# Designs tried in a protein design run: peptides against a protein of PDB entry 4HTP. Part 69

Target 1, 231 residues: chain A of PDB entry 4HTP
Amino acid sequence: SQTVASHVPFADLCSTLERIQKSKGRAEKIRHFREFLDSWRKFHDALHKNHKDVTDSFYPAMRLILPQLERERMAYGIKETMLAKLYIELLNLPRDGKDALKLLNYRTPTGTHGDAGDFAMIAYFVLKPRCLQKGSLTIQQVNDLLDSIASNNSAKRKDLIKKSLLQLITQSSALEQKWLIRMIIKDLKLGVSQQTIFSVFHNDAAELHNVTTDLEKVCRQLHDPSVGLSD

## One batch from the design tools (peptide; aimed at target 1 F36 L47)

Design b2_p30_5_s3 (made by RFdiffusion4, then SolubleMPNN; from b2_p30_5, 12 letters changed)
Fold by OpenDDE base, seed 3:
Structure b2_p30_5_s3 (fold): chain B 231 residues (1-231), chain A 30 residues (1-30)
Amino acid sequence: as target 1 above (231 residues)
Amino acid sequence: SAEEEEIKKVLEEMREAMREAEEEAEEEEE
């Protein structure tokens, strides 16, 4: 069955997240998230106009926005050091070169941008001049690849993990990879709280999540902002 | 449906504009 996530480019989510991060005020951050969410709901209504009994929801996006609340997908087993080594290999960076050293020593303040300790930002600047491709992945495809990584990590299939990571990397822009790294590491640095994200999604979302700890149930049961838990 | 296609088109156009704006902002940070 067709889902909203199968039609929405991953780039659109990343652009929204970038706007949220760059916004200084809480109100502006909320606006960017609300605009994305409203567009998603409108698309859902159009896509499912003739099919009222669908399980499709905002969950595919929400689990990427709040990756620390992921309970369905197992651990990726991926750390910054692994990603650094992968990028050095993939980009054929000299091991003693400036960019390789930046990736490996991401915690050490190196350079003018002040991004010490933010591996995703360091990776972004290394990738930007080298990754000229426009991203082609949908949100569904990103989630499928992340599911594959988690499953193969549990199964200790390192070769298949690398394959899925390479597919993510080679089909993503530098900006998309910045956000993908943050999703994998489970730290988006949006500057908005989980409670704020839930409050914008639905008034009852925080309460339902506190009881169920199930992000998919929250997204499915509270898909309509006008229908509450008591309804 | 025609309505579905229209909403899909509007959504895509809006999101393309979002991507373009972020690409421009990335170029200004270099």
Scores: peptide ipSAE 0.096, ipTM 0.698, DockQ to the pose 0.372
OpenDDE base, seeds 1, 2, 4, 5: peptide ipSAE 0.049, 0.080, 0.060, 0.061; ipTM 0.659, 0.661, 0.655, 0.642; seeds 2, 4, 5 fail the geometry check

Design b2_p30_5_s4 (made by RFdiffusion4, then SolubleMPNN; from b2_p30_5, 13 letters changed)
Fold by OpenDDE base, seed 3:
Structure b2_p30_5_s4 (fold): chain B 231 residues (1-231), chain A 30 residues (1-30)
Amino acid sequence: as target 1 above (231 residues)
Amino acid sequence: SSHAEEVERVLKEMRERMEKAREEAEEEEE
């Protein structure tokens, strides 16, 4: 079945997240999220105009925005050190070179950017001159690959984990990879609370999530911002 | 169909806006 997520580029989500992160004020952060959400809902209405009973919702995006609330997908088994080694291999970086050492020693400030301890930012600067300028993945494809990683981690299939990671990396820009890393590590550093994200999504979202702890149910039941829990 | 055209229009508008956003976001990190 056609979903909004199957049409929306992952780059669109990453650009929104980047804008949110760079925005200084809460109001500006909220605006960027709202604009993305409104565009998503508008596309949903267009896509499903002739289909009233659809299960499609904002869930594919929401689970990437709030990855710490993910309950459907199991653990990836991926840490910064694994990603560092993968990038060194993939980019054919000299092991004793500056960039390889930056990735491996990401916790130690070696650079001028003040990004000590933020592996995603360190990776971004290493990737920027070496990766695609524009990615090709949709939000659905990203979620499918992440599902594959989690499933294969549970099955202890390391080769298939690497395959899915390589697909994510090779089809993504440096900026998209920055956000992918943060989604995998489950730390987006947006500077906006979970409560704020829920409040922008729907007035009853926080309450429903507190009761159900099911992010998909929240997104599906509260898809329409004008229809409340009591309706 | 009118439905297909509407879907394509809305998607195009979204992509154009978000592409501009991406370009702006990437330029600020250089």
Scores: peptide ipSAE 0.220, ipTM 0.782, DockQ to the pose 0.562
OpenDDE base, seeds 1, 2, 4, 5: peptide ipSAE 0.163, 0.188, 0.071, 0.072; ipTM 0.749, 0.757, 0.652, 0.662; seeds 4, 5 fail the geometry check

Design b2_p30_6 (made by RFdiffusion4)
Pose (drawn by RFdiffusion4):
Parts: sequence; structure tokens; C-alpha cells
Structure b2_p30_6 (pose): chain A 221 residues (1-106, 117-231), chain P 30 residues (1-30)
Amino acid sequence: SQTVASHVPFADLCSTLERIQKSKGRAEKIRHFREFLDSWRKFHDALHKNHKDVTDSFYPAMRLILPQLERERMAYGIKETMLAKLYIELLNLPRDGKDALKLLNYGDFAMIAYFVLKPRCLQKGSLTIQQVNDLLDSIASNNSAKRKDLIKKSLLQLITQSSALEQKWLIRMIIKDLKLGVSQQTIFSVFHNDAAELHNVTTDLEKVCRQLHDPSVGLSD
Amino acid sequence: EEEEEEEQKERWEERIEEVEEEHEEEEEEE
């Protein structure tokens, strides 16, 4: 019943992605990712130490790291133009104000929102990776259910409980373009030698994370 | 950056230690 994702602050995933994006070279981008992946694996063993048929895996984090491969969640129905309106309303931004104009007259949208949010209020987030995933699930379902009001509420939960950095990365997760500077092939190859192959056949991100959870155990076994 | 990496690693180690302590307490109660 328990998951690694319930114990990991979304902020730690975001700080990892930030350092990856900030790194100039491939080797450094891989290093930052590998450290988070390796810690996730060590904690997985400690948490599920004496457990039976464990289905937990790196999937809750991997689906955020490779969001373009997201298949379980339906479309979010979220445009950058409506996030601008959501922030103007939420932050009580005067429309003649400098911050409101930056959002309205839209180095992606996530960065503009980052610069707007950075000097404001909350500096430390509170959400875990699991809670972020649960809320993204509610947004995708409510888009399918044509409930734009419930989408606004769920997104408001995500935004108001998160730091500027988490919000920058959450926006990128929803738009599905992280701009990390490291390819999907590279990310799969760091995770597991066989991961790129398994994803080609299955097109199933959760299956790949679960089946190839152990890096020393290949597809042949 | 280096300090952030050290703090993140430390948080990982602390969470592992806390899970190991909870498992030891459960074994003692049994």
C-alpha cells in the first residue's frame, strides 16, 4: 500500500530538474539525475524491506521527468494564456502593473511565472510527489468531465502550496516540455540498459519502471 | 549548489534511517 512517492518532496524532484537544466554538459546533467534515481532506489529497498508483491516503482517521478510520454493521464486542458489569467486573479495583480503585463504579453511561460512568483510569499513548498500526481490526476479527469471549475480548484491547490521553483517545473510538466537539455534516450539509458527497448515495444512508462526497477536484472530475465 | 546536493542527500539518509527505526520497533512489539 505504501509508496516512495508519498515520502519524497516534490521540491527535491524540482531542485534536481533545475540543476539538470542549469548544467552545461551531458555528463553533469546525467549526474544530477542519477543521484536522485539512486536515492530513490535505496529508499525503495528500505521502505519495502520485507514486503511481498510490490508494484511501487520510479514511475511517479519518471512520468514527471518524461511528461511527453504520459499516457495514463488524459489531456489537462490547460493553456499558458489561462494560467496567466489564473495568476493575475490569484496574486491580485493590477492589469496595468508590470507583473500582470509580463504574463499577458507572453525563456518559456514557466520562466515568466517563475520571475513573477520568486519575490512573493511562500518560499518553501509542502507537497510530496504523490500529492502532485494525485492533483494532476484530478485535473486530467475534470478536463474529461468538462468541469473547468474543479480544474481551477485543483490547480489552485497545486499552485498555492508550492514555491516558485516548484511552480515553474509544475507548469513545464503540464505543458509537457521540460527543456532539460538531455534526451529521452539518454534518460532511459541511465535508468536501465534495456529501458529504451522496453518502451519501444510497450509504449508503457509504468511497465518499464516496474519491470526494469532493478538495474542488474535485464529484460532477458 | 554543492550545499543543496549535500542537504538533499542528507534528507534521503534521514528518511531511510527513520524507516529502519520503525521496522526495528515493530519487530520488538512482535

Design b2_p30_6_s1 (made by RFdiffusion4, then SolubleMPNN; from b2_p30_6, 15 letters changed)
Fold by OpenDDE base, seed 1:
Structure b2_p30_6_s1 (fold): chain B 231 residues (1-231), chain A 30 residues (1-30)
Amino acid sequence: as target 1 above (231 residues)
Amino acid sequence: MEKELEELQKKFEEKIEEIEKKREEEEKKE
């Protein structure tokens, strides 16, 4: 079945997240999220215009925006040190070189940018001159690869985890990889609360999530912003 | 419906292009 997530570029989500992060004011952060959400809903309405009882929802995007609320996908088993080693290998970085050391020692303040402790930012600067300008992945494809990683982690298939990570990395821009890393680590650093994200999505979203703890149910049941829980 | 979907897809692409352009402009200023 066709889903909105199969049509939305992962790059668009990452671009939205970047705008949110860079915005200083809450209102501006909300505006960027709302614009993405509105575009998603419009696309949904067009895609499913002649179809009743669709299960498609904002969930594929929401689970990437609020990765700490993920309950369907099991743990990735991926840490910053694993990603650092993978990037060193993939990019053929000298092990004693500046970039390799930055990735491995990401917690140590290196340079003027104050990015100490933010592995995704360190990775971004290393990747920027070396990666694609534009990625090719959809939100659906990203989720499929992340599902594969989680499944293979559960199955202790380290080789297959690496394979899926390489697919993500090789098909993503430096900016997309920055956000992908943050999604995997489950810390987006958006500067907006979970409650704010829910409030923009639907007025009843926070309440329903508090009761169900099921992000998919929240997205599905509250897909229409005009239809409340009591309706 | 197909035309509407294409237009919506184009809007997503345009947003990406705008951000890429802004990024390139910021990189040139540094």
Scores: peptide ipSAE 0.135, ipTM 0.682, DockQ to the pose 0.028
OpenDDE base, seeds 2, 3, 4, 5: peptide ipSAE 0.057, 0.057, 0.035, 0.083; ipTM 0.595, 0.628, 0.567, 0.633; seed 3 fails the geometry check

Design b2_p30_6_s2 (made by RFdiffusion4, then SolubleMPNN; from b2_p30_6, 17 letters changed)
Fold by OpenDDE base, seed 4:
Structure b2_p30_6_s2 (fold): chain B 231 residues (1-231), chain A 30 residues (1-30)
Amino acid sequence: as target 1 above (231 residues)
Amino acid sequence: DEKELEELQQKFEEKIAKIEKEREEKEKLE
């Protein structure tokens, strides 16, 4: 079955997240999220116009926006050090070079940008001159690859984990990779609370999540902002 | 229905392109 996530470029989500992060005020952050959500809902309505009782929802995006609430996929088993080594290998960076050292020593304040401790930002600056200008992945494809990583981590298939990571990296822009890293590490640094995200999605979302702890159920049951939990 | 979906898909691409351009312009000025 076709899903909204199979049509929405991952770049759109990343651009939205970037805008949210860069926005100073709560109102601006909310606006950017709402615009993305409204576009998603509009596409959903068009895609499923002739289909009743679809299971498609905002869940594929929501689980990337709130990765700390992920319960369906298991742990990735990926840390910053692993990603650093992978990038050094993939980009053929000199091991004693400036960029390799930045990735490996990401916690040390050596940069002018104040990005100390933010591996994703350090990676972004290393990747920007070296990677594709535009990514080609959809949100569905990103989730499929992340599911593969989690599954293969559980199965201790390190080679297949590397393969899926390479697919993500080679098909993503520097900005998309920045956000992908943050999704994997489960720290987006958006400057908005989980409660704010839920409140924008649906008035009853926070309550339903508190009871069920099931993000997919929240997204499915509260897909329509006009239909409440008691309806 | 297909035409509507194509138009919506194009809007995603246009939005991305606009945002990327604005970001690049801002980064050049910083």
Scores: peptide ipSAE 0.345, ipTM 0.814, DockQ to the pose 0.028
OpenDDE base, seeds 1, 2, 3, 5: peptide ipSAE 0.326, 0.325, 0.225, 0.290; ipTM 0.804, 0.800, 0.692, 0.786

Design b2_p30_6_s3 (made by RFdiffusion4, then SolubleMPNN; from b2_p30_6, 13 letters changed)
Fold by OpenDDE base, seed 1:
Formats: sequence, C-alpha cells, structure tokens
Structure b2_p30_6_s3 (fold): chain B 231 residues (1-231), chain A 30 residues (1-30)
Amino acid sequence: as target 1 above (231 residues)
Amino acid sequence: EEKELEELRKRFEERIKKIEEERKRKEEEE
C-alpha cells in the first residue's frame, strides 16, 4: 500500500523545521507545524480515498520530529566524531585545514556564528558550498535508510552503516543534512516543547503517549483530530 | 517566510491534484 511519506520530499519537512527554528514566538512555531500537518492530512485523505482499514499515519514524520521518543528503531551508534571523520573523508578536506578542524572541534567556540556545541550547524556551513542545492529523498526513503543504519549497527556491520550514510549525504542538500544530523543525534533545537507538538497534533496525544509510550500507536489511533480516545 | 509557506502549500495541492487525477483515470478504466 502507498504511504503519504513515499510522496512527500524530505526537503519539505526540513524547510518546515527550519521555519519553526527561526520563529521566535510559540504561536509562529505552532503555525508552521500546523500548516505542514494539515497539508499532510489533506494528502492522506486524497491518497486513501475509498480505502478502509488504512494503517498509514503521520508516524513517519513524527518520529523524525520527536526522535527522542523513538522505540521501534534501535540505536544508530553514530556520534558527531564519526560524522566529522566521514565528512572529512567524503569532501577530501585537509585534516589540518580550517573546515576539518571546525568539524572535529565543534564543541569549541570559533567566535564566528555562535554555533559552539551544535555540530549540525557547523556541518551546514561546511557543506553549503560543496553539496547539492536540492535533495531527492522522500520521508519514506530517509526512514528506510535510518532503519538500515540501526539494523546494521545492531549487527555490527560498519561497512553497511557507512554505505547507508553515504546514500543519505549524497542525495541531500546542506539544509537537509543539518536536520538529518539533528535527527540522528536526537536533538532538533526547535524551541518548542514535546507537549506543544502533541497538543497541536491531537488533544489526547500527550495522554495516550504517557500511557503507551508508543509514538506509532499515538499517530495511528489519533490520526483524525476530531475523534478522541473516548469516541 | 510567507512566500515559502505558500510554495509548500502549492506543492501539496499539486500532489493532491495528481493523485486525484490518477484515481479518476483508474476508476474510468475499470
């Protein structure tokens, strides 16, 4: 069966996350998330018209927005230092060069952008002049590659992990890679709480998640914002 | 920012239209 995630570019999620992060007020952050969610739901209704018992939901996007709540996918085994080394290799950066040192020493303030400790932002500026302007991955493809990474980490298949990471990197813009890194390290820095995300998604979402701790179940059971848990 | 939001909406609308047209064609062929 087709999913909404197989039709939505990862770039559209990343642009939404970027707008949320740049917004100063809670209300503006909520607006950007709500607009993406509403568009997703409208597309879902069109895609699954005349189909009963659909299991498709917002889960493929939600698990990327709230990666700290992931329970299905095992640990990636990826740290910032591993990504730094991978980028240095992939981009053929001189090891003693400015950009390589920025990636390796991402915790040290460089005084230029105030991005100390944010590896994803440092990576973004290094990648921006060196990568594709537009990515080609869908949200489904991103999740499939992340699943592959987690599975291969559990199996201790380092070469296959590298292969999947290279597929993600080579098919993504600098902005998409910034957000992908934050998803992998499980820190999006959106400036909006988990509670706010759940409240915008569905009135009962926070309660159901507190009981089940199952993000997929929350997205599936509360897919319709007008139908509550008690209905 | 408003322009980017409008562009996002437009992309979703175009995708919806495409899916609806494809469904209609399949229903007419069956």
Scores: peptide ipSAE 0.431, ipTM 0.856, DockQ to the pose 0.949
OpenDDE base, seeds 2, 3, 4, 5: peptide ipSAE 0.404, 0.410, 0.412, 0.411; ipTM 0.842, 0.846, 0.847, 0.846

Design b2_p30_6_s4 (made by RFdiffusion4, then SolubleMPNN; from b2_p30_6, 16 letters changed)
Fold by OpenDDE base, seed 1:
Structure b2_p30_6_s4 (fold): chain B 231 residues (1-231), chain A 30 residues (1-30)
Amino acid sequence: as target 1 above (231 residues)
Amino acid sequence: SEAEQAALAAGFEERIAEIEKEREEKELEE
């Protein structure tokens, strides 16, 4: 079945997340998230206008925004050190060079940016002059590749994990890769709480999630902000 | 930031318009 996620560029989500991160106030952060969500819902209504039994929801995006709540997808088995080594290889960085050392020693303050311990930010600056300006992946395609990584990690297929990672990297901008890394590591650093995200999505979302611990059920059952849990 | 938000919103509107156009064309061909 056709989904909203198959039509929305991953770049659009990353741009929204970037705006949220850069915003200082809670109200401004909420506004950016709400605007993306409203656009998503509007597109959903247009896409599914003549369809009554639709299971499509905001879940494909929500599971990337709240990756710490992921329960469907198994562990990736990916750490910062693995990504560092992959980037050094892929970008053909000198192993004793400045950029390679920054990636490997990401926990050490570099003094230039307040990014100590944030591997994704360090990677971003290394990638920015070397990557595509615009990616080509949809949110659905990103989730498919992440599913592949998790499945292959469970099966101990390291070569196939690398293949899927390369597909993600080669089809993504530096900005998209920054956010992808944060999604994989499960730390977006948005500056808003899980409860705030749920409250903006639906008034009953936090309650339903507390009971079910199922993010997909939350997104599907509470797709319409005007229809409550008890309705 | 506002310009980026406007561009993002415009992108959604364009995609919606495309889906609606495709549906209308299909309905006319039936």
Scores: peptide ipSAE 0.356, ipTM 0.822, DockQ to the pose 0.952
OpenDDE base, seeds 2, 3, 4, 5: peptide ipSAE 0.349, 0.349, 0.345, 0.257; ipTM 0.818, 0.815, 0.816, 0.628

Design b2_p30_7 (made by RFdiffusion4)
Pose (drawn by RFdiffusion4):
Structure b2_p30_7 (pose): chain A 221 residues (1-106, 117-231), chain P 30 residues (1-30)
Amino acid sequence: SQTVASHVPFADLCSTLERIQKSKGRAEKIRHFREFLDSWRKFHDALHKNHKDVTDSFYPAMRLILPQLERERMAYGIKETMLAKLYIELLNLPRDGKDALKLLNYGDFAMIAYFVLKPRCLQKGSLTIQQVNDLLDSIASNNSAKRKDLIKKSLLQLITQSSALEQKWLIRMIIKDLKLGVSQQTIFSVFHNDAAELHNVTTDLEKVCRQLHDPSVGLSD
Amino acid sequence: RTDLQEEILSNLNDEQKEVYEEWIDSLEEE
């Protein structure tokens, strides 16, 4: 019943992605990612130490790291133009104000929102990766159910409980373009030698994470 | 450490807590 994702602050995923994006070289981008992945694996073993048929995996984090491969969630129905309106309303931004104009007259949208949010209020987030995933699930379902009001509420939960950095990375997760500077092939290859292959045949991110959870156990076994 | 990390640590057994503290310490060296 328990998951690694319920114990990991979304902030730690975001700080990892930030350092990845900031790194100039491939080796350094891989290092930052590998450290998070390796810690996730160590904590998985400690958490599920004496457990039986464990289905927990790196999937809750991997689906955010490779969001373009997201298949389980339907479309979010979220445009950068409506996030601008959501922030103007939420932050009580005067429309003639400098911050409101930056959002309206839209180095992607996530960065603009980052610069707007950074000097403001909350500096430390509270959400875990699991809670972020649960809320993204509500947003996708409410888009399918044509419930734009429930989408606004769920997104408001995500935004108001998160730091500027988390929000920058959350926006990118929703738009599905992280701009990390490291390819999907590279990310799969760091995770598992066989991961790129398994994803080619299955197109199934959760299956790849779960089946190839152990790096020393290959597809042949 | 954040309030969330301290809350998580308080609900872990000895082994789990040790592994999680090592992960937090590694993050703080960044």

Design b2_p30_7_s1 (made by RFdiffusion4, then SolubleMPNN; from b2_p30_7, 17 letters changed)
Fold by OpenDDE base, seed 2:
Structure b2_p30_7_s1 (fold): chain B 231 residues (1-231), chain A 30 residues (1-30)
Amino acid sequence: as target 1 above (231 residues)
Amino acid sequence: MTELEKEILSQLDEEQREVYLEMLERRKSW
């Protein structure tokens, strides 16, 4: 079935997340998220105007925004060290070179940027001058690839994990990869709380999530901001 | 407009396209 996520570039989500992260004030962070959400809902209505009983919701995006709440997808089994090695290989970085060492020793301050401990930011700076291609993935495709990674991790198919990672990497900009890494590591560093995200999504979202711990149910049942749990 | 966005637009009917374009415009305003 046709979904909103299959029509939203992953770049759009990443740009939104970037804006949220860069915003200093809570109000501005909320504004950026709200604008993305409102646009999503509007497009949902247009996309499904002739279909009343759809299961499509904000869930594909929400699970990437709140990856720590992911319960459907199993563990990726991906650590920073694995990604570092992959990037060194893919980018043909000298193993003893500055960039390779930055990736491998991401926790050590390099003195250039205050990004020590944030692998995604370190990766971003390494990738930025090397990634010339615009991202070509939709949110749906990203989720499909992440599903594949999780499934193959469970099956201990490292070769297939690598394949899916390569697809993600080769079809993503440096900025998209930064956020993708953060999604995989489950730390977006947005500067807004989970409660804030839920409150913007729906007034009853936090409550429903506290009870169900099911992010998809939250997104589906509270898709309409005007319809509450008590209705 | 990116190639992906063009491809997405090609998959939409006229009404959907209009809404999608509005979304794109809003995102550009950020």
Scores: peptide ipSAE 0.591, ipTM 0.945, DockQ to the pose 0.923
OpenDDE base, seeds 1, 3, 4, 5: peptide ipSAE 0.588, 0.577, 0.565, 0.580; ipTM 0.944, 0.942, 0.939, 0.943; seed 3 fails the geometry check

Design b2_p30_7_s2 (made by RFdiffusion4, then SolubleMPNN; from b2_p30_7, 13 letters changed)
Fold by OpenDDE base, seed 2:
Structure b2_p30_7_s2 (fold): chain B 231 residues (1-231), chain A 30 residues (1-30)
Amino acid sequence: as target 1 above (231 residues)
Amino acid sequence: MTDLQKEILSTLDEEQREVYLEMLEELEKW
């Protein structure tokens, strides 16, 4: 498809999210998000320079950055315990081994990194020595696979859910999987508020979302930062 | 290679298989 999301590597989004998370100051966090957004908008303009009235927008990325606001996609039905078991099986981890126990008991402090309760971070350290350095998925492909998971969860097709999860995992780096897990669990831990994300995206974004509760409409209608709701 | 890993490979396309095999190779190094 001729969308920005079909050309942007998922790794680029994850790298941006990682930079945001590692940044201590609000201003620096905002800068990293703005740089990604500006690059997206520039690519959009270039990609669609000869096409008017496109429906393409920042929505494919925004729904991953603010997964708690997802309204189009149904629930995944995936919990940390399910992911832990899947990783143990997929990576052939000894069930009584240290790494398997870390994943299963992710809430228990292990005294090393202070990552207790953050399953994605625990998973990252388990995956880092075992996974590819670079993933191959685009943002569009990630969303397609997540759509498949949600659809199959609704249909109670557990085997197909597992298949889609395996596709995500096998085509993602450890860093990408860290963020993917957080997207699925709907807790990114960026250290910035939803309001901040909206304010950087567009001055009217928070208001429009509050009224419509439709993240796609927000992204589409407010694609141009210079054009407001009243315009 | 485990039976589960073989099953996973059978469900992947060629590009995915290459990535998965590379991952398995990395797993074997540790």
Scores: peptide ipSAE 0.020, ipTM 0.388, DockQ to the pose 0.031
OpenDDE base, seeds 1, 3, 4, 5: peptide ipSAE 0.020, 0.017, 0.000, 0.017; ipTM 0.434, 0.347, 0.171, 0.350; seeds 1, 3, 4 fail the geometry check

Design b2_p30_7_s3 (made by RFdiffusion4, then SolubleMPNN; from b2_p30_7, 12 letters changed)
Fold by OpenDDE base, seed 5:
Structure b2_p30_7_s3 (fold): chain B 231 residues (1-231), chain A 30 residues (1-30)
Amino acid sequence: as target 1 above (231 residues)
Amino acid sequence: MTDLQKEILSSLNEEQRKVYEEMLKALEKQ
């Protein structure tokens, strides 16, 4: 079946998240999220105009925006140290070089950016001058690769985990990789609360999530902002 | 418009393409 997520570049989600993060005020952060959501809903209606029994929803995006609420996908088993080693290998960085040491010692304050403890930002600055390719992944493809990683982690297939990670990395820009890392580590640092995200999505979203703890059900049942839980 | 966006547009019908282009414009104006 056709999904909105298979038609939305991962880069477009990342650019929205970047705008949200850079916005200072709550109202501006909300505006950027609302614009993305409204655009998604409008395209959903066009994509599924004459289709019956549509199960497609905002869930593929929502699970990346609120990764700490993920319950369907098992643990990735990926930490910052693993990613650091992978980037050192992939980029052929000298192990005793400045950039390799920045990745490995990301918690130690180094440099002028004040990004100590934020591995994704450290990685971004290492990747930015080296990553020349444009991203080629849709939101659906990103989720498929993340599903593969989680499944292979459960099966203890480390080689296949590495393969899927390399596919994500080699098909993503530096900015996309920054956000991908934050999604995997489950800390987006958007500066907007979970409650705010739910409130913008639907007035009853927080309540339904509190009862079900099922993010997919929330997105599917409350797909229409005009239809409430009691309706 | 990126190469990926162009590829996606090519897979859509006329009505869907119009809505998709509007979506892209909305996301760029942010």
Scores: peptide ipSAE 0.626, ipTM 0.950, DockQ to the pose 0.884
OpenDDE base, seeds 1, 2, 3, 4: peptide ipSAE 0.021, 0.624, 0.014, 0.000; ipTM 0.441, 0.950, 0.352, 0.186

Design b2_p30_7_s4 (made by RFdiffusion4, then SolubleMPNN; from b2_p30_7, 15 letters changed)
Fold by OpenDDE base, seed 5:
Structure b2_p30_7_s4 (fold): chain B 231 residues (1-231), chain A 30 residues (1-30)
Amino acid sequence: as target 1 above (231 residues)
Amino acid sequence: MTDLQLEILSTLDEEQRKVYLEMLEALAKQ
């Protein structure tokens, strides 16, 4: 079946997340998220105009925005050190070179940027001069690749994990990879709380999630902001 | 507009394209 996620570029989500992160005030952060969400809902209505009973929802995006609440997808088995080694290999970085050492020793301040301990930011600056300017992945494709990684991790198929990671990396801009890394590590550093995200999504979202712990169910049941749990 | 967005746009009907373009415009004005 057609989904909104198959029609939304991953770059558009990443641009929204970047705006949220750069915004200083809570109100501005909320505005950027709301604009993305409202756009998603409007397009959902257009895409599914003649199909009222669809399972499609905001879940594909929500699980990337709140990756710490993921319960469907199993563990990736990916840490910063693994990503560092992968990037060194993929980018053919000299192992004793400055950029390789930055990735491996991301916790140690090595530069003028206050990015110590934030692997995604360190990776971004290494990737920026080396990656394509525009990505080619939709949100659905990103989720499919992440599903593949989790499944192959469970099956201990390291070669297939690498294959999926390579596809993600080669089809993503430096900015998209920054956010992808944060999604995998499950720390977006948006500066907005989970409660705020839920409150913007739907007034009853936090309550339903607290009871069910099912993010997909929350997104499907509360797809319409005007229809509450008691309705 | 990116190549991916153009590709996506080509798969939509007239009504869907209109809403999709409005979405892209809204996201660009953020």
Scores: peptide ipSAE 0.641, ipTM 0.954, DockQ to the pose 0.909
OpenDDE base, seeds 1, 2, 3, 4: peptide ipSAE 0.637, 0.639, 0.640, 0.640; ipTM 0.953, 0.953, 0.953, 0.954

